# Peptides against a protein of PDB entry 5K2M, part 67

Target 1, 273 residues: chain A of PDB entry 5K2M
Amino acid sequence: MRIGITYTVLRREEMAIKERAGEFGEVVMLHEDDLLFPGNYDLDVVIIRNVSHFKALYTARLFESEGIPTVNSSRLIFEAGDKLFATLRLAGKVPVPEWKAALSEGGALRVPDSLGYPLVSKPVFGSWGRLLAKVNDRDSLEAVLEHRKWMKNPLYGIHYFQEFVEKPGRDIRSYVIGGEFVGAIYRYSNHWITNTARGGKAEPCSDPEVEELSVKAWEAFGEGALAIDIFESEKGLLVNEVNPNMEFKNAARVTGADMAGKLVEYAVEVAKT

## One batch from the design tools (peptide; made by RFdiffusion4, then SolubleMPNN)

Design b2_p14_4_s3 (from b2_p14_4, 7 letters changed)
Fold by OpenDDE base, seed 5:
Structure b2_p14_4_s3 (fold): chain B 273 residues (1-273), chain A 14 residues (1-14)
Amino acid sequence: as target 1 above (273 residues)
Amino acid sequence: SEEEKLAELAEKLF
């Protein structure tokens, strides 16, 4: 068994994955600077840990073109890493925040007629709550839309909105790998964006409803390793988004779950199929 | 933090 691990930065997650992968076979660490295609790679599976969503997507697809399976697959990275495409998968399977998508400013200006105010503007791509806006009124909506026109990436012209969900000063991040629930954490913040990358504290979450909902959310995609972001709302639990390039160092530390081991075990299973 | 540095790095990476 030869296990590739692609990476941009050697984080705690990549170190843990490397260590655990060494127990299952030969480990080949592949920095982005080492990647050239076609490359005739002799690998049974590749674990994708590139920081960039698009670099991860293309790296996965390039290895797949060499006949090498990846964790996650390029399909999963594509569908789960886009907030709108992820919502399309999730909405038919699990409760999600009310959402609207618009493909023009004129369409986006009608979103409040359906969602009301306040609403949340999201880019379809991006991590750590980047470019999230709580839109409280018409003036704020117009400002967000105006600023998006000046952004160079055309994907910023895809307007994705959610209802604003009042949260109890926290959200939930769960982890499902190969259809198995691995663990969950609460992320605490005094800000409406509760991401731990913004200084949030993490605590263990042991809730059977979270476990069941997390597995159902994973089943909407049907493969891979996902981090799942869940809101505690007045309407009950809502699946906000998923991440196919999960960070787990805080969750592993807080829960004691072997997330790196579970990821490697799943990659070894994928290599054998 | 390491996460904040990664967030800043990821602003430079799509």
Scores: peptide ipSAE 0.023, ipTM 0.675, DockQ to the pose 0.083
Fold by OpenDDE base, seed 1:
Structure b2_p14_4_s3 (fold): chain B 273 residues (1-273), chain A 14 residues (1-14)
Amino acid sequence: as target 1 above (273 residues)
Amino acid sequence: SEEEKLAELAEKLF
């Protein structure tokens, strides 16, 4: 077994994945600077750990074009890593926050007619709560839309909105790998953006409803390793988003779950199919 | 923080 690991930065996650992969076979660490295609890669599977969503997507597709399976697949990275495409998968299987997409400023200005205020404006791509805006009124909506016009990436012209969900000062991050629930955490924050990357506290979450909902959310995609963001709302549990390039250092530390081992085990299974 | 550095890195990758 020869296991590739693509990476941008050696985080705690990549170090743990490398260590666990070494128990199953030869490990080939591939920094982004080492990736040239077409290439002659002698690998049975590649674990994709590029920090950039787009670099991860293209790296996965390039290895797949050479007959090497990836974890996650380029299909999963594409569908799960875009908030709108992920919502389209999830909405048919699990409860999600009310959402609206608009393809123009004129369309976006009508979103409050359907969702009301306050709204959350999200880019369809990105991580760590970047470019999330709580939109309380018309003036704030106009400001967000004006700023988006001057952003260089055309994907910022895709306007994705959700209802603002009142949360109990926390959200839930769960992990499902190969259809198995691995664990979950609460992420606490005094800010409406509850991401632990912004200094939030993590605590274990042991809730059978979270486990069931997390598996159902994973089944909307049907493959790979996903982190799942769940809100506790007045309407019950809502699946907010999924992440096909998950960080798990805080979850592994807090729960004691072997997230890296489960990811490697799944990659080894994928290599054998 | 490490997460802020990763966020800055991710911004440079677009």
Scores: peptide ipSAE 0.022, ipTM 0.668, DockQ to the pose 0.078
Fold by OpenDDE base, seed 4:
Structure b2_p14_4_s3 (fold): chain B 273 residues (1-273), chain A 14 residues (1-14)
Amino acid sequence: as target 1 above (273 residues)
Amino acid sequence: SEEEKLAELAEKLF
C-alpha cells in the first residue's frame, strides 16, 4: 500500500494523517510544489489536504485521470466545497436554513422579498467565514453587491443567501467518514460567525440527533470524509454547510476521536475497491 | 494565529 498525501502546509492534521498512514503502508508526502501532471505516480490512493478548494479539486481530478483514487474524490470536493451545490444536495435529505440564489444584482435585490432581513450573504466558495456578511438592510445589501462586482473571480457573481439563524452562542461541527459518524464538537463564539479558527472554544457534543442528522447529511453526497456544520435553531437542527477539506485538530483533541486514523482507514478501503 | 495565516494563504490561493 502506497498512500499519497497532498498538502499546502504541514498542519497538525497532515502530521497526524502522515503518522497514522505509516501504519498501513508507505507514505508519500506531496507538497503542492512537487505536483506535476501527467506524473505517472505509483500510488494506490491519495489523501487530498491542499488548503485551496480549487487546488484540492484539480489535484484530485488529476490523480483520478491517472487511475489513482482520491480521498476526497474530485466529485465530492466539487459538490461539497461549493456552498450552493452542497445546499442543492442537502436540501433534498436534511433540514437546511432557508436560502436563495441569484445570478445577477437585479435578482439579488429581490432576495429580501422572500428571506427578509437580516440575511447572510455567502460566497459559494471559501473557508473560515471569509466574505460572510450579515445583511441587516437594503443599504448593506447594495454595498455587498457593489463590492462583488469588483471582485476578480467570476464566482463572486453567484449570489448565495441564507436566512440569518439565531444560534445559542455556538454551532456544531460533526465529522462523518465513509458513512460512519466519528464525532462532534460545539464551537462557542460571541460572534454570529462561530468558527474556532476565529478563537472560539470547542467542547464535545454527544447528541444522538446530531449523529443521525450528520449521517443523513453525508448520505446526500454518499462518499468521502466530511465535516458538517449544524445550527441549533428554533426550528430544530439545520445543516448549514459541509466541508470536504476538514480541519479536525480541535475536534480530535476535545473528543479523543482518531479522526486521522479513520480518514486513513477509509482511504485504504477506497484503494482496495 | 495559525488559522488566520492559513486563511490569508487560502485567500491568495483561489
Scores: peptide ipSAE 0.019, ipTM 0.642, DockQ to the pose 0.078
Fold by OpenDDE base, seed 3:
Structure b2_p14_4_s3 (fold): chain B 273 residues (1-273), chain A 14 residues (1-14)
Amino acid sequence: as target 1 above (273 residues)
Amino acid sequence: SEEEKLAELAEKLF
């Protein structure tokens, strides 16, 4: 068994994945600078850990084009890593926050007619709560839309909105790998954007409703390793988003779950199929 | 921080 690991930065997650992969076979670490295609890669599977969504997507697709399976697959990265495409999968299987998509400013200006205020403006791509805006009124909506016109990436012209969900000063991040629930954490924040990357505390979450919902959310995609972001709302649990390139250092530390081991075990099974 | 570096990296990696 020869296991590739693609990476941009050697994080705690990549170190743990490398260590665990070494128990199953030969490990080949592949920095982004080492990747050139087409190439003659002698690998049975590649674990994709590139930080960029697009670099991860293209890296996965390039290995797949050479007959090498990836974890996650390019299909999963594409569908789960875009907030709108992920919402389209999730909305048919699990409760999600109310959402609207608009393809023009004129369309976006009508979103409050259905969602009301406050609403949340999200880019369809990105991480760590970047470019999230709580929009409380018409003036704020117009300002967000005006700023989006000057953003160079055309994907910022895809207007994705959610209802603003009141949360109890925390959210939930769960982990499902190969259809198995691995663990979950509460992420605490004094800000409406609950992200541990902004100095939030993490605590273990042991809730059978979270476990059941997390598995159902994974089943909307039907493959791979996903982190699942869940809100505790007045309407019950809502699946906000999924991440096909999960950070898990805090979750592994807090829960004691061998998330790196579970990811490697899944990659080894993918290599055998 | 590691997280700031990752955020900067992710901004460069459009």
Scores: peptide ipSAE 0.023, ipTM 0.686, DockQ to the pose 0.081

Design b2_p14_4_s4 (from b2_p14_4, 7 letters changed)
Fold by OpenDDE base, seed 5:
Structure b2_p14_4_s4 (fold): chain B 273 residues (1-273), chain A 14 residues (1-14)
Amino acid sequence: as target 1 above (273 residues)
Amino acid sequence: SREEKLAELAEKLF
């Protein structure tokens, strides 16, 4: 068994994955600077840990073109890493926040007719709450739309909106790998954007409803390793988004779950199929 | 190392 690990930065997660992978076979660390395609890679599976969503997507697809399976697959990275495409998978399988998509400013200006105010504007791509806007009124909506016109990436012209969900000063992040629930945490924040990267406290979440919902959310995609972001709302639990390139250092520390081991075990299973 | 510094920077930025 030869296990590749692609990475941009050797984080705690990549170190833990490397260590655990060494128990199952030979580990080949592949920095982005080491990657050239087409290549002659002698690998049974590749664990994708590139920081960039697009670099992860293309790296996965390039290895797949050489006949080498990846964790996650390029399909999963593509569908789960886009907030709109992820919502399309999740919708009808699990409860999600009310959402609208618009492909023009004129379409976006009609979104409040359905969602009301306040609403949340999200880019379809990106991490760590970047370019999230709480839109409280018409003037704020117009300002967000105006700023999007001047952004160079055409994907900023895809307007994705959610209802604003009032949260109890926290959200939930769960982890499902190969269809198995691995663990969950509460992420505390005084800001409406809850993110542990912004200095939020993490605590263990032991809730059977969260576990069941997390597995159902993973089943909407049907493969891979996902972090799942869940809101506690007046309507009950809502699956907000998923992440196919998960950070888990805080969750592993708080829960004691062997998330790196579970990821490697799943990669070894993928290599054998 | 360069990698450790980048990891620390990533932990601060992300």
Scores: peptide ipSAE 0.026, ipTM 0.652, DockQ to the pose 0.441
Fold by OpenDDE base, seed 2:
Structure b2_p14_4_s4 (fold): chain B 273 residues (1-273), chain A 14 residues (1-14)
Amino acid sequence: as target 1 above (273 residues)
Amino acid sequence: SREEKLAELAEKLF
């Protein structure tokens, strides 16, 4: 067994994945600078750990083009890593926040007629709450839309909105790998954007409803390793988004779950199919 | 952490 691991930065996650992968076979660490295609790689599977969503997507697709399976697959990265495409998968399987998509400013200006205020403007791509805006009124909506016109990436012209969900000063991040629930954490924040990267604490989440919902959310995609972001709302649990390029160091530390081991085990299974 | 800052920087740069 030869296991590739692609990475941008050697984080705790990549170190843990490397360590666990070494128990199953030969490990080939592949920094982004090492990647050239076509490359004639001698690998049975590649674990994709590139930080950039698009680099992860293209890296996965490039290995797949050489007949090498990836964890996650380019299909999963594509569908799960886009907030709108992920919502389209999730909405038929699990409760999600109310959402609207608009393809023009004129369409976006009508979103409050359906969702009301406050609402959340999201880019369809990006991590760590980047370019999330709480939109409380018409003036704020117009400002967000105006700023988006000047953004260079055409994907910023895809307007994705959600209802603003009042959260109890936390959200839930769960992890499902190969259809198995691995663990969950609460992420605490005094800000409406609950990201542990902004100095929030993490605590274990042991809730059977979270476990069941997380597995159902994973089943909407039917493969791979996903982090699942869940909101505790007045309407119950809502699946906000999924992440096919998960950070798990805080969750592993807090829960004691061997998320790196589970990811490697799944990659080894994928290599054998 | 330093690693999170590096990851955030990497996602901004890449």
Scores: peptide ipSAE 0.023, ipTM 0.653, DockQ to the pose 0.147
Fold by OpenDDE base, seed 1:
Structure b2_p14_4_s4 (fold): chain B 273 residues (1-273), chain A 14 residues (1-14)
Amino acid sequence: as target 1 above (273 residues)
Amino acid sequence: SREEKLAELAEKLF
């Protein structure tokens, strides 16, 4: 068994994955600078850990073109890593926040007629709460739309909106790998953006409803390793988004779950199929 | 740590 691991930065997660992968076979660390295609890679599977969503997506697809399976697959990275495409999968299986998509400024200006205020503007791609805006009124909506016109990437012209969900000063992040629930955490923040990368406290979450909902959210995609972001709302639990390039250092520390081991075990299973 | 700063920097660059 030869296991590739692609990476941009050797984080705690990549170190843990490398260590656990070494128990199953030979480990080949592949920095982004080493990735040239077409290539003659002698690998049974590749674990994709590139930081950039697009670099991860293209890396996965390039290995798949060489006949090498990836965890996650390029299909999963594409569908789960886009907030709109992920919502389209999730909405058929689990409760999600109310959402609207608009493909023009004129369309976006009508979104409050359906969602009301406050609403949340999101880019369809990106992590760590980048370019998230709480839009409280018409003036704020116009400002967000004006700024989007001057952004260089045409994907910023795709307007994705959600209802603003009032949260109890926290959200939930769960982890499902190969259809198995691995663990969950609460992420505390005094800001409406609860991301732990911005200094939020993490605590274990042991809730059977979270476990059931997390598995159902994973089943909307039917493959791979996902982190799942869940809101506690007045309407009950809502699946906000999924992440096919999960960070888990805080969750592993807080829960004691072997997330790196579970990811490697799943990659070894994928290599054998 | 230096690694956390590099990860944060990578998060800003990518």
Scores: peptide ipSAE 0.023, ipTM 0.639, DockQ to the pose 0.227; fails the geometry check
Fold by OpenDDE base, seed 3:
Parts: structure tokens; C-alpha cells; sequence
Structure b2_p14_4_s4 (fold): chain B 273 residues (1-273), chain A 14 residues (1-14)
């Protein structure tokens, strides 16, 4: 078996995936600079680890066009990596924060009539809480919409909003690979944007309700490896978003779960299908 | 490199 691994940067996750993949076959590391299509790739499967959502999406689709399966698939990356498209899948299966989408400024100005204040403005793409805004009032909404007009990417004209969810100073990140729950962590933060990258503590989460909800959230997509972001709210557990290009170094360290091994095992199963 | 900066950014953002 020949396992490709595409990457932008060799992180702890990519090192762990490489090491575990070496136990199953020959490993071919493919930096973004090595990728040219159409190409003659002799690979049974490719694990997609490009940092950019769009680079990951196009890389997956390009390998699939050569008859090589990918983990994750271009379909999964497309649907899970867009916050609005992910919400459309999730909302039919699991509890999600209340949301609205608007395609114009005039539409966006009516969102508070349904969601009230405070609300959260999100871009449909992007990671690490970039361009998240807590919108407390009409003046703040108008300011966010004005700034969006000057953003070059047309996707910033897709207005996605959620209710503001009060959280207990933490959120949950769980991991589901091939339909199996692998583990979960609490991410602590003093900011309303809970991201471990800003110096937050991670702790293991052992909650059967989180496990059940995480599997149901994965079943909304029905394939691949997903990180799932869950809020603890007054309404109960809410699935906020999913990530088809997950980081897991903190989760693996805190839980002791073999995230890299589970990802490789799933990729080997995909290669045999 | 731009890639090392993206790694550092990714490590700082995730």
C-alpha cells in the first residue's frame, strides 16, 4: 500500500500521521510545491493535510480525478468546511444554534428581527475565529455590513449569523473518524471565542451525551474524519461547527487517544473500498 | 518561510 500525505507545513499532527502510516505501507510526503496536475501519482489513498480550506478542497478533487481516493473526500471538505453548508447538514440531525443567512445588506439588516441581539456574525469560510463579531446593537450591525462591502472576496457578501450562545467559559471539541468516536476535550477561555490557540487550557471530556451527539453530527455527513465543536448552553448541547481538516495535538495529548492511528486506519479502509 | 509563518500561525491559532 502507498499512502500519500499532502501538507502545507509539517506540524505535530502530520508527523504523527506519517509515523503511523509507515506501519501500514510506503509513505509519500507531498508538499504543496510538489503538487502538479494532471500527474502520474502511484498512490492507493491520499490523506489531505493542507492548511488552507480551498487548497485542501482542490487537492482532494484533483486526486479524485486521477482515480485516487482521499481522506477527507472533496465532497466532505466542501460541505463540512463551509459554516453555512455544514449548518444545512447538521440542522436536520442535531441541535444547532439558531441561525440566519442573508444574501444582501438589506436582508442582513432584518436578521435581528428573528435572532435578536446579541448575535454573532461569521464568515462562511475561515478558521481560528477570524472575522467573528459579537453584534450587540444596530450600530454594530451596520458597521460589520459596511466593512464587508470593502472585502475583496465575494464570499464575504454571504451573511451568516448565529444567536449568541452564553458558554460556561469553555467549549467542547470532539473527534469522530469513520463513524467511531475517538475522544473529546474541554477548551477553556476567558474570551467568548473559545480557542485553545489563545492560551486556553485543554482537559479531557468524558460525557456519554457528548459522544452520542458527536456521532450523530458525523452521521449528518456520513464519511471521513471530523472535529466537532459543541457548546454547552442553557438549551443543552449545541453543535456549532465541524472541521474536516482538524488539529488534534492537544486532544491526543490530553486524552491519550491515538488520533493519528485512527485517521491512518480509516485511510487504509478507504483505499481497500 | 511563508510556510513556517503559516505553521507558527496554525500552531498559535489551533
Amino acid sequence: as target 1 above (273 residues)
Amino acid sequence: SREEKLAELAEKLF
Scores: peptide ipSAE 0.027, ipTM 0.646, DockQ to the pose 0.215; fails the geometry check

Design b2_p14_5_s1 (from b2_p14_5, 10 letters changed)
Fold by OpenDDE base, seed 4:
Structure b2_p14_5_s1 (fold): chain B 273 residues (1-273), chain A 14 residues (1-14)
Amino acid sequence: as target 1 above (273 residues)
Amino acid sequence: ELEEKERRLRERFF
């Protein structure tokens, strides 16, 4: 078995994946600079670890075009990596925060009539809480919409909004790989954005309701490896978003879960199918 | 060093 690993930077996650993949077969590390297509790659499966969502998506689709399966698949990366498309999958399968989408400024200006204030503006793509805005009023909404007009990427013209969920100074990140729950953490922050990449602390989460909800959220997509962001709300647990290109170093450290091993095991199963 | 490189990645990549 030959296992490809595509990467932008050799992080702790990619080092752990490489190490565990070596137990199952030959490991081929593929930096973004090594990727040329068509390439006639001699690989049984590729683990996609490119940092950019779009680079991960295109890399997966390019390997699939050569008949090489990927973890995650280009389909999963596409649907899970877009917050609106992910919400469309999650909605009606699991509880989600109330949301609205608008395709124009005039549409977006009517979102508060349904969600009220405060609301959260999100770009449909991007990680680590980039371009998230807590919109408290009309003036703040107008400012966000004005700034979107000047952004060069046309995807910034897709207006995605959520209700602002009051959280207990934390959120939950769970991990589901191949339909198996692998583990979960609490992410603590005094900021409304609870992402550990912004200096939040992580602690183990051992909650059967989180486990059940995480598996159901994964089943909305039905394949691959997902990190799942869950809010504790007055309405109960809400699935906020999923990530098909997760960081897991903090979760692995805190839980002791072998997330890299589980990812490799799943990639090996995909290669055999 | 690695954490600062990772921070710069988070700022650059989308």
Scores: peptide ipSAE 0.028, ipTM 0.695, DockQ to the pose 0.117
Fold by OpenDDE base, seed 1:
Parts: sequence; C-alpha cells; structure tokens
Structure b2_p14_5_s1 (fold): chain B 273 residues (1-273), chain A 14 residues (1-14)
Amino acid sequence: as target 1 above (273 residues)
Amino acid sequence: ELEEKERRLRERFF
C-alpha cells in the first residue's frame, strides 16, 4: 500500500494522518509545489489535505485522471464544498435552515419577501465564516449586494441566503467517515458565528440524535469523510453545512476519537475497491 | 507561533 497525502501546510491533522498512514504502508507526502500533471505517480490512494477548496478539488480530479482514487473524491469535494450544492443534497434527506438562492441583485432583493429579516448572506464557497453577514434590514442587504458587485470572483454573484437561526450560544460539529459516526463537539461563542477557528471553545457532544442526524447527512452524499455542522434551533436540529476538507485537531483532542486513524482506514478501503 | 501561521493561512486560502 502506497498512500499519498497532498497538503498546503503541515498542520496537526496532516501530521496525525501521516503517522497513522505509516502503519498501513509507505507514505508519500506531496506538498502543493510537488504536484505536476500529467505525472507518473505510483500510489494506491491519495488523501487530499490542500487548504483551498479549489486546489483540493483540482488535485483530486487530477489524481483520478491518472487512475488513482482520492479521499475525498473530486465529486464529493465539489458537491459538499459548495454551500448551495451541499444544501441541494441535504434538503432531500435531513432538516436544513430555510434558504434562498438568487442569480442577480434584483432576485436577491426579493429574498426577504420569503425569508424575512434577519437573514444570513453566505458565499457559496469559503471557510472559517469568511464573508458571512447577518442582514437585519434592507439597507444592510443593499450594502452586501453593492460590495459583491466589486468582488473579482464571479462566484460572488451567486447569492445564497439562509434564515437566521437563534442558537444557544453554540453549534455542533460532528464527523462521519465512510458512513461511521466518529465523534462530535459543541463549539461555543459569544458571537452568532460559532466557528472555533474564530476563538470558540470546544466541548464533547454525546447526543444520539446528533449521531443519527450526522449519519443521515453523510448518506445524502454517500461517500468520504465529512464534518457536519448542526444547529440547535427552536425547530429542532438543523444541518447547516458540511465540510469535505475537515479540520479535526480540536475535536480529536476533546473527544479522544482517532479521526486520523479512521480517515486512513477509509482511504485504505477505497484503495482496495 | 503555529496559531498565528494557521490564522494567516485562513486569511490567504479559500
């Protein structure tokens, strides 16, 4: 077994994945600077750990073009890493926050007629709560839309909105790998954005409803390793988003779950299929 | 130091 690991920066996650992969075979660390295609890669599987969503997507697709399977697949990265495409998968299987998509400013200005205020503006791509806006009124909506016109990436012209969900000062991050629930954490914050990457505290979450919902959310995609973001709402549990390029250092530390081992075990299974 | 490198990474990559 020869296991590739693609990476942008050697984080705690990539170090743990490397260590566990060494128990199953030869490990080939591939920095983004080492990735040239077409190439003669002698690998049975590649674990994708590129930080950028787009670099992860293209890296996965490039290895797949050489006949080398990836964890995650380019299909999963594409569908799960886009908030709108992920919502389209999730909405048929699990409860999600109310959402609207608009393809123009004139469409976006009518979103409050359906969702009301406050609402949340999201880019379809990106992580760590970048470009999330709580929109409380018309003036704030107009300001967000005006700023989007001047953003260079045309994907900022895809307007994705959710209802604002009141949360108990926390959200849930769960992890599902190969259809197995691996663990979950609460992410605490005094801000409406609860992401631990913004200084939130993590604590263990042991809730069988979270476990069941997390597996169902994974089944909407049917492959790979996903982090699942869940809200506790007055309507019950809502699946907000998924992440096909998960950070897990805080979750592994807090839960004691071997998330790196489970990811490698799944990659070895994929290599044998 | 590592946390600051990770913060800068999050600001640069999307």
Scores: peptide ipSAE 0.026, ipTM 0.682, DockQ to the pose 0.116
Fold by OpenDDE base, seed 5:
Structure b2_p14_5_s1 (fold): chain B 273 residues (1-273), chain A 14 residues (1-14)
Amino acid sequence: as target 1 above (273 residues)
Amino acid sequence: ELEEKERRLRERFF
């Protein structure tokens, strides 16, 4: 078994994955600067840990073109890493926040007619709550749309909105790998964006409803390793988003779950299929 | 060092 690990920066997650992968076979660390395609890679599987969503997506697809399976697959990275495409999968299986998509400014200006205010504007791509806007009124909506016109990436012209979910000063992040629930954490913040990457405290979450919902959310995609962001709402649990390029350092530390081991075990299973 | 690298990643990468 030869296990590739692609990475942009050797984080605690990549160190833990490397260490655990060494128990299953030979580990080949591949920095982004080491990657040239087409290539002759002697690897049974590649664990994708590139920080950029697009670099992860293209790296996965390039290895798959050489006949080497990846964790996650380029399909999963594509579908789960886009908030709108992820919502399309999730909405058929689990409760999600009310959402609208618009393909023009004129379409986006009608979103409040159905979602009301406050609403949340999201880019379809991005991490750590970047370019999330709580839109409280018409003037704020117009300002967000005006700013989007000047953004160079054409994907900023895809307008994705959710209802604003009032949360109890926290959200939930769960982890499902190969269809197995691995663990969950609460992420505490006094800000409406609760992401631990913005300084939120993490605590263990032990809730059977969270476990069941997390597995169902993973089943909407049917493969790979996903972090699942869940909101506690007045309507019950809502699956907000999924992440196919998960950070798990805080969750592994807080829960004691072997998230790196479970990811490697799944990658070894994928290599044998 | 690692935590500062992790912080810089959150600021630079899409």
Scores: peptide ipSAE 0.029, ipTM 0.696, DockQ to the pose 0.131
Fold by OpenDDE base, seed 2:
Structure b2_p14_5_s1 (fold): chain B 273 residues (1-273), chain A 14 residues (1-14)
Amino acid sequence: as target 1 above (273 residues)
Amino acid sequence: ELEEKERRLRERFF
């Protein structure tokens, strides 16, 4: 068993994955600067840990083109790593926040007619709550739309909105790998963006409803390793987003769950199929 | 050091 691990920066997650992968076989660390395609990679599977969504997506697809399976697959990275595409999968299986998509400013200006205010403007790509805006009124909506016109990436012209979900000063992040629930945490923040990457406290979450919902959310994609972001709302649990390029250092530390081991075990299973 | 590298990554990568 030869296990590749692609990475941009050696984080705590990549160190843990490397350590656990060493128990199953030979480990080949692949920095993104060293990735040239087509290449002669003697690997049975590649664990994708590139920080950029697009770098991860293209890296996965490039290895797959050489007959090397990846965790996650390029399909999963594509579908789960785009907030709109992920919503399209999730909405058919689990409760999600109410959402609208518009392909023009004129379309986006009509979103409040359906969602009301406040609403959340999201880019379809990006991490750590980047470019999330709480839009309380028309003037704020116009400002967000105006700013997006000047953003160089054409994907900023895809206008994705959600209802603003009032949360109890926290959200939930769960982890499902190969269809197995591995663990969950509460992420606390005084800000409406609860992501621990912004300095939130993490605590263990042991809730059977979270476990069941997390597995159902994973089943909307049907493969790989996902972090699942769940909101506690007045309407009950809502699956906000999934992440096919998960950080888990805080969750592993807080829960004691062997997330790196479970990811490696799944990658070894994928290599054997 | 690692946390500062991670912070800079969060600012740069999409």
Scores: peptide ipSAE 0.027, ipTM 0.690, DockQ to the pose 0.122

